# Ledger of designs, part 185: peptides against a protein of PDB entry 3OIQ

Target 1, 212 residues: chain A of PDB entry 3OIQ
Amino acid sequence: KNRIFVSSSKDFEGYPSKAIVPVQFVALLTSIHLTETKCLLGFSNFERRGDQSQEDQYLIKLKFKDRGSERLARITISLLCQYFDIELPDLDSDSGASPTVILRDIHLERLCFSSCKALYVSKHGNYTLFLEDIKPLDLVSVISTISTKSTNSSKHSSSELISECDLNNSLVDIFNNLIEMNRDEKNRFKFVKLIHYDIELKKFVQDQQKVL

## One batch from the design tools (peptide; made by RFdiffusion4, then SolubleMPNN)

Design b1_p29_7_s3 (from b1_p29_7, 13 letters changed)
Fold by OpenDDE base, seed 1:
Structure b1_p29_7_s3 (fold): chain B 212 residues (1-212), chain A 29 residues (1-29)
Amino acid sequence: as target 1 above (212 residues)
Amino acid sequence: KKEELLKQLQETLKELYEKTKKDIESLLE
């Protein structure tokens, strides 16, 4: 089965009521919910959805069924947080209680761009997304990619089912949405409040604001 | 350091997915 690139979580409203569909999307990590019974990652592209929350537009589940798979899920979350410099409570603490991790609004402090591969699994009109693979993206690399590919769009290499163009367009859309949020006085998101706000990001945002 | 973290992340997640894939697919049965 061919993997489908998803540009909006609204696309799932048109998906089959009983199916397994491999999908891919790019979004910002917004939440982590790790308990003894479940692991959920929230992602968003901050697409405007009227009065609905722009947070957790993509809810992705890490399934575990035993202590071994639970450990792998915990290690996965730890490694993801280490990559993004997200501080977690010590998940290896000898306290016999499995530590609960609940992080929300991650995007208010850090832009954690992620390319996700998932399985869409639907039954009776409801669906769950299961994480298959994740590629965290460095912000510097995202900025460089957006800045350079605006000029080189001509060479369609035929073989990759998901065009580099789809990924780039989604990254641009996310930044545009963040710029709109930053301009909204009612929105809590502000670029200047990001922990990693530097001269490069400042310049990039200023340049993008001139085009919008 | 980030490259090694990425490798470990992907390997760990792959192992998790392979262990749980059959259980995910069985949700349609």
Scores: peptide ipSAE 0.709, ipTM 0.964, DockQ to the pose 0.864
Fold by OpenDDE base, seed 3:
Structure b1_p29_7_s3 (fold): chain B 212 residues (1-212), chain A 29 residues (1-29)
Amino acid sequence: as target 1 above (212 residues)
Amino acid sequence: KKEELLKQLQETLKELYEKTKKDIESLLE
């Protein structure tokens, strides 16, 4: 089955009630929920959805079934956090109790852009997204990608390749949504409160604000 | 250093996915 690019988590409302569908999306990491029994990653593109929370629009599960797979899930989370400079409590605690990690509102401190491949698994109308692959994206690379009009329409006509255009459009949409949030006095998100807010990001935001 | 982290991340997640894929697919049964 061809992998489907998902631009909105609302797309899943139209998906089959009993299916496995490989999907890909780009979003910001918003939450991490690691317990003894489950690992969940929350992502969002901050699409406005009425009164619904803008965080965790994509709830992605890392499934584990034994101690070995649990360890791999923990290592995955550790490596992801290391990439984004997210401080985690030491997961290697010698105390036989697996440490619980609960992080929320990650986007308020860091823009953790991620390209995710997942399996949509639906049964009886309910679905779960399972993480297959994650590519964390560097903010500088994201800014550069948006700023450089990707004239490289590589006409890869193969139905299997998610268009670089879809990725870029999603990144632009995310930034536009963040700009709207930043303008909203009721929204907690502010670019100036990001730990990595620098002159480059400031300039980029200012330039994007002129187009909106 | 980030490239190595990315490689390790992807390799670890791939191993996790391969170990759990059948169990994920079995959720439809």
Scores: peptide ipSAE 0.709, ipTM 0.964, DockQ to the pose 0.876
Fold by OpenDDE base, seed 5:
Structure b1_p29_7_s3 (fold): chain B 212 residues (1-212), chain A 29 residues (1-29)
Amino acid sequence: as target 1 above (212 residues)
Amino acid sequence: KKEELLKQLQETLKELYEKTKKDIESLLE
C-alpha cells in the first residue's frame, strides 16, 4: 500500500474501521509519556478544533513486548530528546525501577518539528498510530525551507514519498496556527518564551505576520 | 553531532519496529 500524507488528524475519521494504513505527517512534538508499560509521543499541528485542547492531536505509540524492545524504546526517546536538547531524567539509572518520563507542553519551550511515518491500525472503530520512523527537523532548516519556497528537490529527498509541497504547506499551516496562538492573550504559547528564540526566528515570525 | 544522533535514532527505531511489526499486524487477526 502507498503511504498517505496526512495534513489533519481529522482525516482519520474517514478511515476504515478495520484496516492497517501506512501514513506520514509533520507536526510539533508536544508530549512524551514513557512508563513501564507504554511509550507514547504526542504531536500537534495546532489545528483549531473549537474549544478543545490543541495538544496531542496525533498520539503515537512505540510498542514494546519484552525487556529488549523496552530498552530500544527508551534509547529511541533518549536520542530524540538529545537531538532536540530536551533534558531527561537519567534513564540509565541502575535503580531496578524503570524510570518514568512524563513531559507535557514541550512546544511552550521548544519547537520540535518532526516528520513521522506511522501505521494507522483500526479495529472496531478505534485506532492506534504506531511509529515506524521519525525525522526530527531543525528549526533553521524549517525556516529556510518555508522562506525559499525551494522547488529544488534535492536528490536526497527523492526517497521520501512526501511531496515537498505537502510538507511545506503543513509547515506553513503550523506556523500560522502558532502565530494565532501567540496573538491570543489567553493562550500560553508565546514565541518570546521559547528557549531558542533568536533574531532569525523573530524576523521570520514578523514577516509571516505581515502575510496573515 | 546531530547527524550521528539522527542516524542512531533511525537505526534504533528501525530495529524496534522490525521486532514489533508482526505483533502490531496481529492486532487485526
Scores: peptide ipSAE 0.709, ipTM 0.963, DockQ to the pose 0.866
Fold by OpenDDE base, seed 4:
Structure b1_p29_7_s3 (fold): chain B 212 residues (1-212), chain A 29 residues (1-29)
Amino acid sequence: as target 1 above (212 residues)
Amino acid sequence: KKEELLKQLQETLKELYEKTKKDIESLLE
């Protein structure tokens, strides 16, 4: 089955009530919930959804069933956090209690752009998204991609079924949503509060704000 | 460093997925 690019988590409302569908989306990492029994990653594109929280629009599960797979999930989270410079409590602490990691509102401190491949699995109208693959995206690369409107087909390996257009459009939409949030005095998100807020990001935001 | 992290991340997640894929698919049974 062909992988479906998802631009909105609302798309899942129209999905079959009993299916497995491979999907792909681009979003910001918003939360990490790692416990002894489950690992969940929250992502959002911050699409306006009325009164619903704009956080965790995509809840992605890392399934584990044994200590070996649990370890792999923990390593996955550790590596993801290392990539984004997210500080985690020491996950290797010898205290036989599997450390619980609960991070929320990651987007308030860091823009963690991620391209995710997942399995949509539905039964009886409820669904779960299971993570297949994640590609963290560097903010500098994201900014450059949006700025250049590069129709240059970077020869991404034939396996990324995402049209460059779909990726770019999603990235633009995310930034536009962040700009709107930044303008909203009631919204906690502010670009200037990002740990990695620099001159490049400032210039990019200023330029994008002129177009909106 | 980031390239190495990415590689390790993808390899680890691939292994996890391969180990759990059948269990995910069985949720429809």
Scores: peptide ipSAE 0.708, ipTM 0.963, DockQ to the pose 0.881

Design b1_p29_7_s4 (from b1_p29_7, 16 letters changed)
Fold by OpenDDE base, seed 1:
Structure b1_p29_7_s4 (fold): chain B 212 residues (1-212), chain A 29 residues (1-29)
Amino acid sequence: as target 1 above (212 residues)
Amino acid sequence: MKEELLKKLKETLEELFKKTKEDILSLLE
C-alpha cells in the first residue's frame, strides 16, 4: 500500500474504523512523554480547531515490548533531543529506575520541524499512530525551502514518498499558523521568545508577514 | 555532527520498528 501524505490530523476522522494505513506528515514537535510503560511524541501544525488546544494534534506512539526495544525507544528520544538541542535528564543514569521524561509546549522555546512516517492502526473507531521513522529538519533548510518554492524543483531523490509540493505547502501552512499565533495577544507563542531566534528567522518572519 | 546523529537515529528506528512491526500488525487480529 502506498504511503499517504497527511496535511491535517482531521483527515484521520475519515479513515476506516478497522485498518492499517501507512502515513506521512510534517509538523512541529510539541511534547515528549516517556515513562516505564509508554513513549509518546506530540506533534502539531497548529491548524485552528476552534477552542481546542492546538498542541499534540498528532500523538505518535513508540511501541516497546521488552528491555531491548525500550532501550531503543530511549535512544531515539535522546538522539532527537540532541539534534534539536533539547536538554534532557540523563537517560543513561545507572540508577536502575527508568527515568521519566515529560516535556510539554516545546514549540514555545524551539521550532522542531520533523518529517514523520507512521502506521495508522484503527480498531472499533479508535486509532493509534505508531512511529516508523522520523527525520528532524533543520530550521535553516526549512526557511530556504519555503523561500525558494517558486524556483525549479531540484530533483530530490525519488525515494521520498512525499511530493515536494506537499512538503512545502505544509511547511508554509505551519509558519502561517505560527505568525497568526504570534499576532494573537492571548497566545503564548512569540517568535522573539524562541531560544534560537536570530536575524535570519526575524527577516524570514517579517517577509512572510507581508504576504499574509 | 548532525549527519551522524541522523544516521544513528535512522538506524535505531529501523531496528525498533523491525522488532515491533509484527506486534503492531497483530493489533487488528
Scores: peptide ipSAE 0.711, ipTM 0.963, DockQ to the pose 0.836
Fold by OpenDDE base, seed 2:
Structure b1_p29_7_s4 (fold): chain B 212 residues (1-212), chain A 29 residues (1-29)
Amino acid sequence: as target 1 above (212 residues)
Amino acid sequence: MKEELLKKLKETLEELFKKTKEDILSLLE
């Protein structure tokens, strides 16, 4: 089955009650919940949903089966955090206890754009998203992509490609939502509070604000 | 450095998913 690009987590409300559907989306990493038994990654595009929390609109599970898979999940988290310059407590603590990592509101400090491939698995009307793949996106590259309308000839196989249009639209939507949040005095999100807020991001945000 | 990280990440996730895919698919059985 072809992978479905998902632009909103609300799309899942219309999905079959019993199905496995490969999906792909682009969103910001908002939370990491790693315990001995499970790993959950929260993502959001910050689509307005009334008074509901805009965090963790996409809850993605990394399944553990054994010590080997657990290790791989931990390495995955470590690598993601390393890519995004997220400080983690030492996961290699000699204390023999599997370290617990709980990070929330990541988007308040860092914009961690991620392209995610997952399996939508539904049974009895409830669903779980299982992580298949995640590609962290560099913010500079994201800004450049939106600004230049550049069609990157993706050398990736047709089965793995998000249309450049879908990707760009999602990225634009995320920024627009962030701009709205930034304008809302009640919202905790502010661009100026981002650790990586620089002249390039500032200029980009200012330019995007003029379009909205 | 980031390219190497991406490569390692991809390889890690591929291995992880390969190990767990059958268990995920079995949830509908």
Scores: peptide ipSAE 0.711, ipTM 0.963, DockQ to the pose 0.829
Fold by OpenDDE base, seed 5:
Formats: structure tokens, C-alpha cells, sequence
Structure b1_p29_7_s4 (fold): chain B 212 residues (1-212), chain A 29 residues (1-29)
């Protein structure tokens, strides 16, 4: 089956009640929930649902089947956090105690853009998204891509064809949503509170605000 | 550094998914 690009988590409301569908989306990492029994990653494009934006619009599961796969999941989380400069406890501890990691509202400190491939698995009217692949995106590259509409041919990209238009539109939508959140005095999200807030991001946001 | 991290991440995820894919598919059986 062809992989479907998803622009909104609401798209899943129209999906079959019993199916496996490969999907792809781009969103910001908002939460990490790693325990002895489960690993969940939360993502959001902050599409408005009512008057407020929500985190964890995409909840992605890394499945454990044994200690070996659990270790691989932990390594995955470690590598992801290393890429985004998120500090974690030592997840490779041989001490037999599996550390618990619960991080929320990651987007308040860091914009962690991620391209995700997942399997939509639905049964009995419920669905779960299982992670197949995740590609962290560099913020500078994201800004450059949106600003210049340049096709990014990264050697780290999947061999699968990705619609550049879908990707760019999704990235623009995310930034527009963040700008709206930033304008809302009641919203906790502020660009100036990001750890990596710099002159490049500031300029980009200012320019983007002018066209909204 | 970032490129090497991405490579390791990709390889780790490929191995993880290879190990768990059949279990995921079996959820519909």
C-alpha cells in the first residue's frame, strides 16, 4: 500500500475501523513518555480545536516485545534527544533499573520538527499509531526550506518519495499556528522563551507575521 | 555529529521495526 501523507490528526476520523495504513506526517515533538512497559511520543501541529491548541495530537507508540527491543527503543529515545539537545538520564544503565522518562510541553523550550512514518492500526473502533521511522529536522533547514521553497535533497532522507509540497505546506501551517499562539496572551508558548531563539528565527517569525 | 546521529537513529529504528512489525500486524488477527 502507498504511504499516505497526513496533514491533520482529524484525518484519522475518516479512516477504516479495521485496517493497517502506512502514514506519514510532519509535526513538533511535544512529549516523551518512556516507562518499563511503554514508550510513547507525542507530536502536534497545533491545529486549533476550539479556542485552544493541543499538544499530543499524534500519539506514536514504540512497541516492546522483549528486553532487546526495549533497549532499542531506549536507544532511539536517547539518539533523538541528543539530536534535539534534550537532556535525559542515562538510559543505557546496566543496573537493572529501567529509568522512567516523562517530558511534556517540549515545544515550549525547543521546536523539535520531525518527519514521522507510522502504521495506523485500527481495531474495534480504536486506533494506535506505531512508529516506523522518525527523521528529526534541523530548524535552520526548516526555515530555509519555507523561505526559499527549496527542494531539500538530504542524503539522510528516506528513499521513499515525499511530496515536497505537502511537507512545506505542513511546516508553514505549524509556524502559522505557533504565531497565533504567540499572539495569544493566555497561551504559554512564546518564541522568545525558546532556548534556541536567535536572530534568524526572530527575523523569520517577524516576516511571517507580516503575511498573516 | 548530527549526521552520525541521524545515521545511528535510522539504523536503530530499522532494526526495532523489523523486530516488531510482525507483532504489530498480528494485532488484527
Amino acid sequence: as target 1 above (212 residues)
Amino acid sequence: MKEELLKKLKETLEELFKKTKEDILSLLE
Scores: peptide ipSAE 0.710, ipTM 0.963, DockQ to the pose 0.843
Fold by OpenDDE base, seed 4:
Structure b1_p29_7_s4 (fold): chain B 212 residues (1-212), chain A 29 residues (1-29)
Amino acid sequence: as target 1 above (212 residues)
Amino acid sequence: MKEELLKKLKETLEELFKKTKEDILSLLE
């Protein structure tokens, strides 16, 4: 089956009750839940969903089946965190207890844009998203892409199946949602509180705010 | 440095998915 680009997690409400569908989406990493038995990554594009939380709109599971796969999952988390400059405890420690990592509200400190490929697996009407691939995106590149409407194909994986248009639109939507959150006094998200808040991001946000 | 991370990440995920894909697919059986 062809991979389907997903612009909203609400799209899954219309998906078959029994199916496997390869999907792709772009979102911000919001949470990491790593234990001895499971690994979950939370993502969000911060679409407004009424009273529903805007966090963890996409819950992506990394499956463990043995020690080897568990190690690979831990390495995956470590590498993602290294890329985004997220501090983690040593996940490779030979200490008998596998470290538990629970990070929430990552977006409050860092904008971790990610292009994710996953398998939608539905049985009996409920579904699980299993991670196939994740491409972390550089914020500078994201800003540049949105600002110039340029294609940043060089930073996409060779297996990227979404159009540049789909990617760009999703990125724009995310930023627009963040801008709305930033304007909302009740929302905890503020651009100025981001660890990586710099002059470039400031200028970009200011410019985008004028368009909205 | 980031490029190396991306490469390793890709390789890691490819291996992980290769190892787990059949188990994932079997969930519908």
Scores: peptide ipSAE 0.711, ipTM 0.963, DockQ to the pose 0.844

Design b1_p29_8_s1 (from b1_p29_8, 14 letters changed)
Fold by OpenDDE base, seed 5:
Structure b1_p29_8_s1 (fold): chain B 212 residues (1-212), chain A 29 residues (1-29)
Amino acid sequence: as target 1 above (212 residues)
Amino acid sequence: SKKEEERRKKFKEELEKYLKENGLILPIE
């Protein structure tokens, strides 16, 4: 297998100080940072890290150095926002300036599950994750996948490299973490505040709470 | 949890395999 599945962003702390490692993970989209000079996507599985912010545990960089890479980044952001029904602030700055998009705490309004392929690139002990591919996941499909222990290999998932077990375990962990956050009165995350909170999600959360 | 420990173990084994196959230095435990 040419790609490593990562279940925790803490795993990168043990990675070599000088390496290129193809990785894959599943997480919730938490932030979008598109400026004139950079494009970053923040993701989290909301793993407890003591007093550290649970947001942006995976900071993914899109190449943003030339007109071609900038265009690709903008298209990527547009497609993700369109898929998740994320309202972009009016990119119509009359000023002809490149549109700036800064979205934070996306998970407070929408559960944007994403399967990401990235390159871990380290130099001098620091690392950067470069986006190679992103697959947005439909929430209904995520719920059905967790609810049905079905090892039904949908033959058509072209991501030959993820064990269905690894994906399912990560999705379960994310939901368990969200349930814990929802129970914490100090945490801003509440399922009932999600724009897409419906009867199906309510029932699923109630059923998962009984298993925890 | 025991399940998390097993996942971490599996991940470590996969990483070690990748690092060996590519001639990379193993993580310091």
Scores: peptide ipSAE 0.256, ipTM 0.779, DockQ to the pose 0.224
Fold by OpenDDE base, seed 4:
Structure b1_p29_8_s1 (fold): chain B 212 residues (1-212), chain A 29 residues (1-29)
Amino acid sequence: as target 1 above (212 residues)
Amino acid sequence: SKKEEERRKKFKEELEKYLKENGLILPIE
């Protein structure tokens, strides 16, 4: 199925009021909301949106209506958190109480780059993004991809409609936005406060700051 | 930026193509 690559969450404002569109985007995981009745993941590219919060620009719903879908949602969250080294309470606790997980501002501690496939579903002027697939991206790989001039790697099979260029551009935009946030004294985001802040990330940020 | 405008234009074109190919309602311009 052909997917549309979305570079901005603002693009959804121009989408049809009644449609089903498979989309893909890259963003940072910013929030996790798991309750007894719903599961939501928040993502952001930290685009400037006037006075609105830059968090949760992409609000993605996981199906959470039956025991099977709930289990899948919990497994998905668990695997993502394991990958990004996010501490979660045991979601499989035999205690009959479904664990509630509310994490916000994840980007303040960890850069959790994620490639998301979602289904845009609109009805009556409102839309919902349903998660179809998620691929966590390794930060070192992201940095290397941005740092290497986009060699036209002719190797990507023609079937992935996502141009490497669109992915790379989105990753660059996210980093540029983070650099701007880091420079803003009023913004809580600081690279040095990231748990995984290392010499490689420091060097990369310093080099990118010279280009901006 | 000019680059962002070009990306948005490309995206709009891809969306319109997809919507037409799937018999979906086009975005309101």
Scores: peptide ipSAE 0.166, ipTM 0.735, DockQ to the pose 0.290
Fold by OpenDDE base, seed 3:
Structure b1_p29_8_s1 (fold): chain B 212 residues (1-212), chain A 29 residues (1-29)
Amino acid sequence: as target 1 above (212 residues)
Amino acid sequence: SKKEEERRKKFKEELEKYLKENGLILPIE
């Protein structure tokens, strides 16, 4: 399926008022909102938007209309949290009450890079992004991808319109934004406060800071 | 500004055309 790669959530302001458009983006997971009636995931690339919050720039809705879609949403949340070592209450609890999960500011503790496929659905000038697919990205792999500038134009078939370049550029932009946030004394984000802060990440950040 | 709104409208129309021509706009059921 042909998809549009989105580098900024501001791009959606220019999208059609009545359409369904398949899109893809890469961003950091910032929030999880699971209730009895809805499931939302917040993502951000931390692009500066003036006085607007840098969190939840991409608000992604999971289908939550029937038992099947609810189950899929819960499984998706569980798998993502397991991958990123995010502690969740047991969502399978037999107690009949589906646990409410509200997590915010995930990026302050963990860098949860995610490649998202979504449907942009607009009606009457409003839009919603519906999750179609999500791929969590390993931080070590993200760091290696940025560091190697791998012009590995792996001749993988020209059919995926999403160039490796678009993904890499977005990952670089996210890290640059995080570095700016880390330098800002007023910003709560600090690399050294990440639970997974290690020597590799430290070295990478130090090297990137020299280029900015 | 009115000029910026017109530019945004034009961009939206061009994008919609491009998306339709490339089969990237699906019908709303």
Scores: peptide ipSAE 0.220, ipTM 0.755, DockQ to the pose 0.226
Fold by OpenDDE base, seed 1:
Parts: structure tokens; C-alpha cells; sequence
Structure b1_p29_8_s1 (fold): chain B 212 residues (1-212), chain A 29 residues (1-29)
């Protein structure tokens, strides 16, 4: 399927009204909002937008219309949280009450890189992004990918129209934005406060800081 | 500014044309 790679959520300001457009982007998971009636995921590239919050630049809606879609949403949240080692309250609690999960500022504790496929759906001048697919990215793999930008395009014959270049550029942009946030004393984001801050991440950040 | 609104409108029209020509816009059924 033809899919547009999106480098900035500002691109949607130029998108047509009354359209369905398949899109893809890479961003950090910043929030999870699961209630009885809706499921939303917040993502950000932390692009500077003047005085606007850098959080939840991509608000992605999961379908939540029937038992099947609700179950799929819950499974999606569980799998993401398991992958990123995010503690969730037991979603299977026998209490019959639909568990409410509200997590914010996830990026302050964990770098949750995610490749998202979504449907841009516009109507009456507004748009909604509906999740189609999500691939969590391992931080070690992200670091290695950025560090090895010079090595050969392995002929992975996957006809995915999205160039490895677009992905890599977006990952670099995110890290550059995080480095800028880390340098800003007013910003709450600090690499050293990440739960998974290790020697490899420390070294990578130090090396990237020298290039900026 | 009016000029900026016109530029944004033209950009949307060009993008819509491009997306339609490339089969990237699906009609809302």
C-alpha cells in the first residue's frame, strides 16, 4: 500500500480536508490514555514549536467501538508496555470494572521509540489519526542504527516505499531534540534520569553532543 | 495574513492533487 512518511506533525496542517491518507512516522511514546470509551496514544518527536508543549505532537486513536476493537486496544497497550518495561495495573482485574490507564510524560523515564502506521482521516476541517500498526524499536538497535549510518543498504527486498533514510533521519532528529532538551535547565527531560540510562547510552549521548 | 492563507490553500490543493494522482487519497465512504 502506498504510504506517506511524515517527518513532522505540522505536515498535517497542509493535508486535504475530507480524505483518508495512510501515513507512517517514527516518534517517542509520551502518553497512554485508556478509558472505558476510548484509547489514545501520544507520541512526540520533540520538535520545537514555539511556546507549545512538545508532548503528544501525534495523538493516535485506537478504534474502540465494539468488544473486538476494545480487546485489540488492550492487547496493544499490554504488549507495548511489556516491551518497554512499563508497569501497568493488572488489566485483567476480576473486579469487572474496565481498567483505566492514564500515563503521561513517559519519555521522562523511558525512551520508547515507535514506528507507527496510521490513517489520517479528515472531515469538516478536523483530522484524526487512527492506529493501523505499531512497531516498538529497541533503544540499542536505534543507537546502533544511528551510529552505523555509513554501512551498506542490505538488499532487504521488502517493497516498503519508505526509505531507510527517512527512518534514520527521524531518529537522528529526535535525539538531537532530546540533547537540546537535556541542555535546557528549564526542561524536565534529563538523560541521567532515565531508568535505563547505562554506559552505552551515556557514551552515545556524549558523542552526539560533540557533533551538535 | 491573507497571503499566507492563500499559500496554505494552494498547498493543500496541490497536495490533494498529488495524493489523488498517486492513489494516496482514499474517498471517505
Amino acid sequence: as target 1 above (212 residues)
Amino acid sequence: SKKEEERRKKFKEELEKYLKENGLILPIE
Scores: peptide ipSAE 0.262, ipTM 0.773, DockQ to the pose 0.212

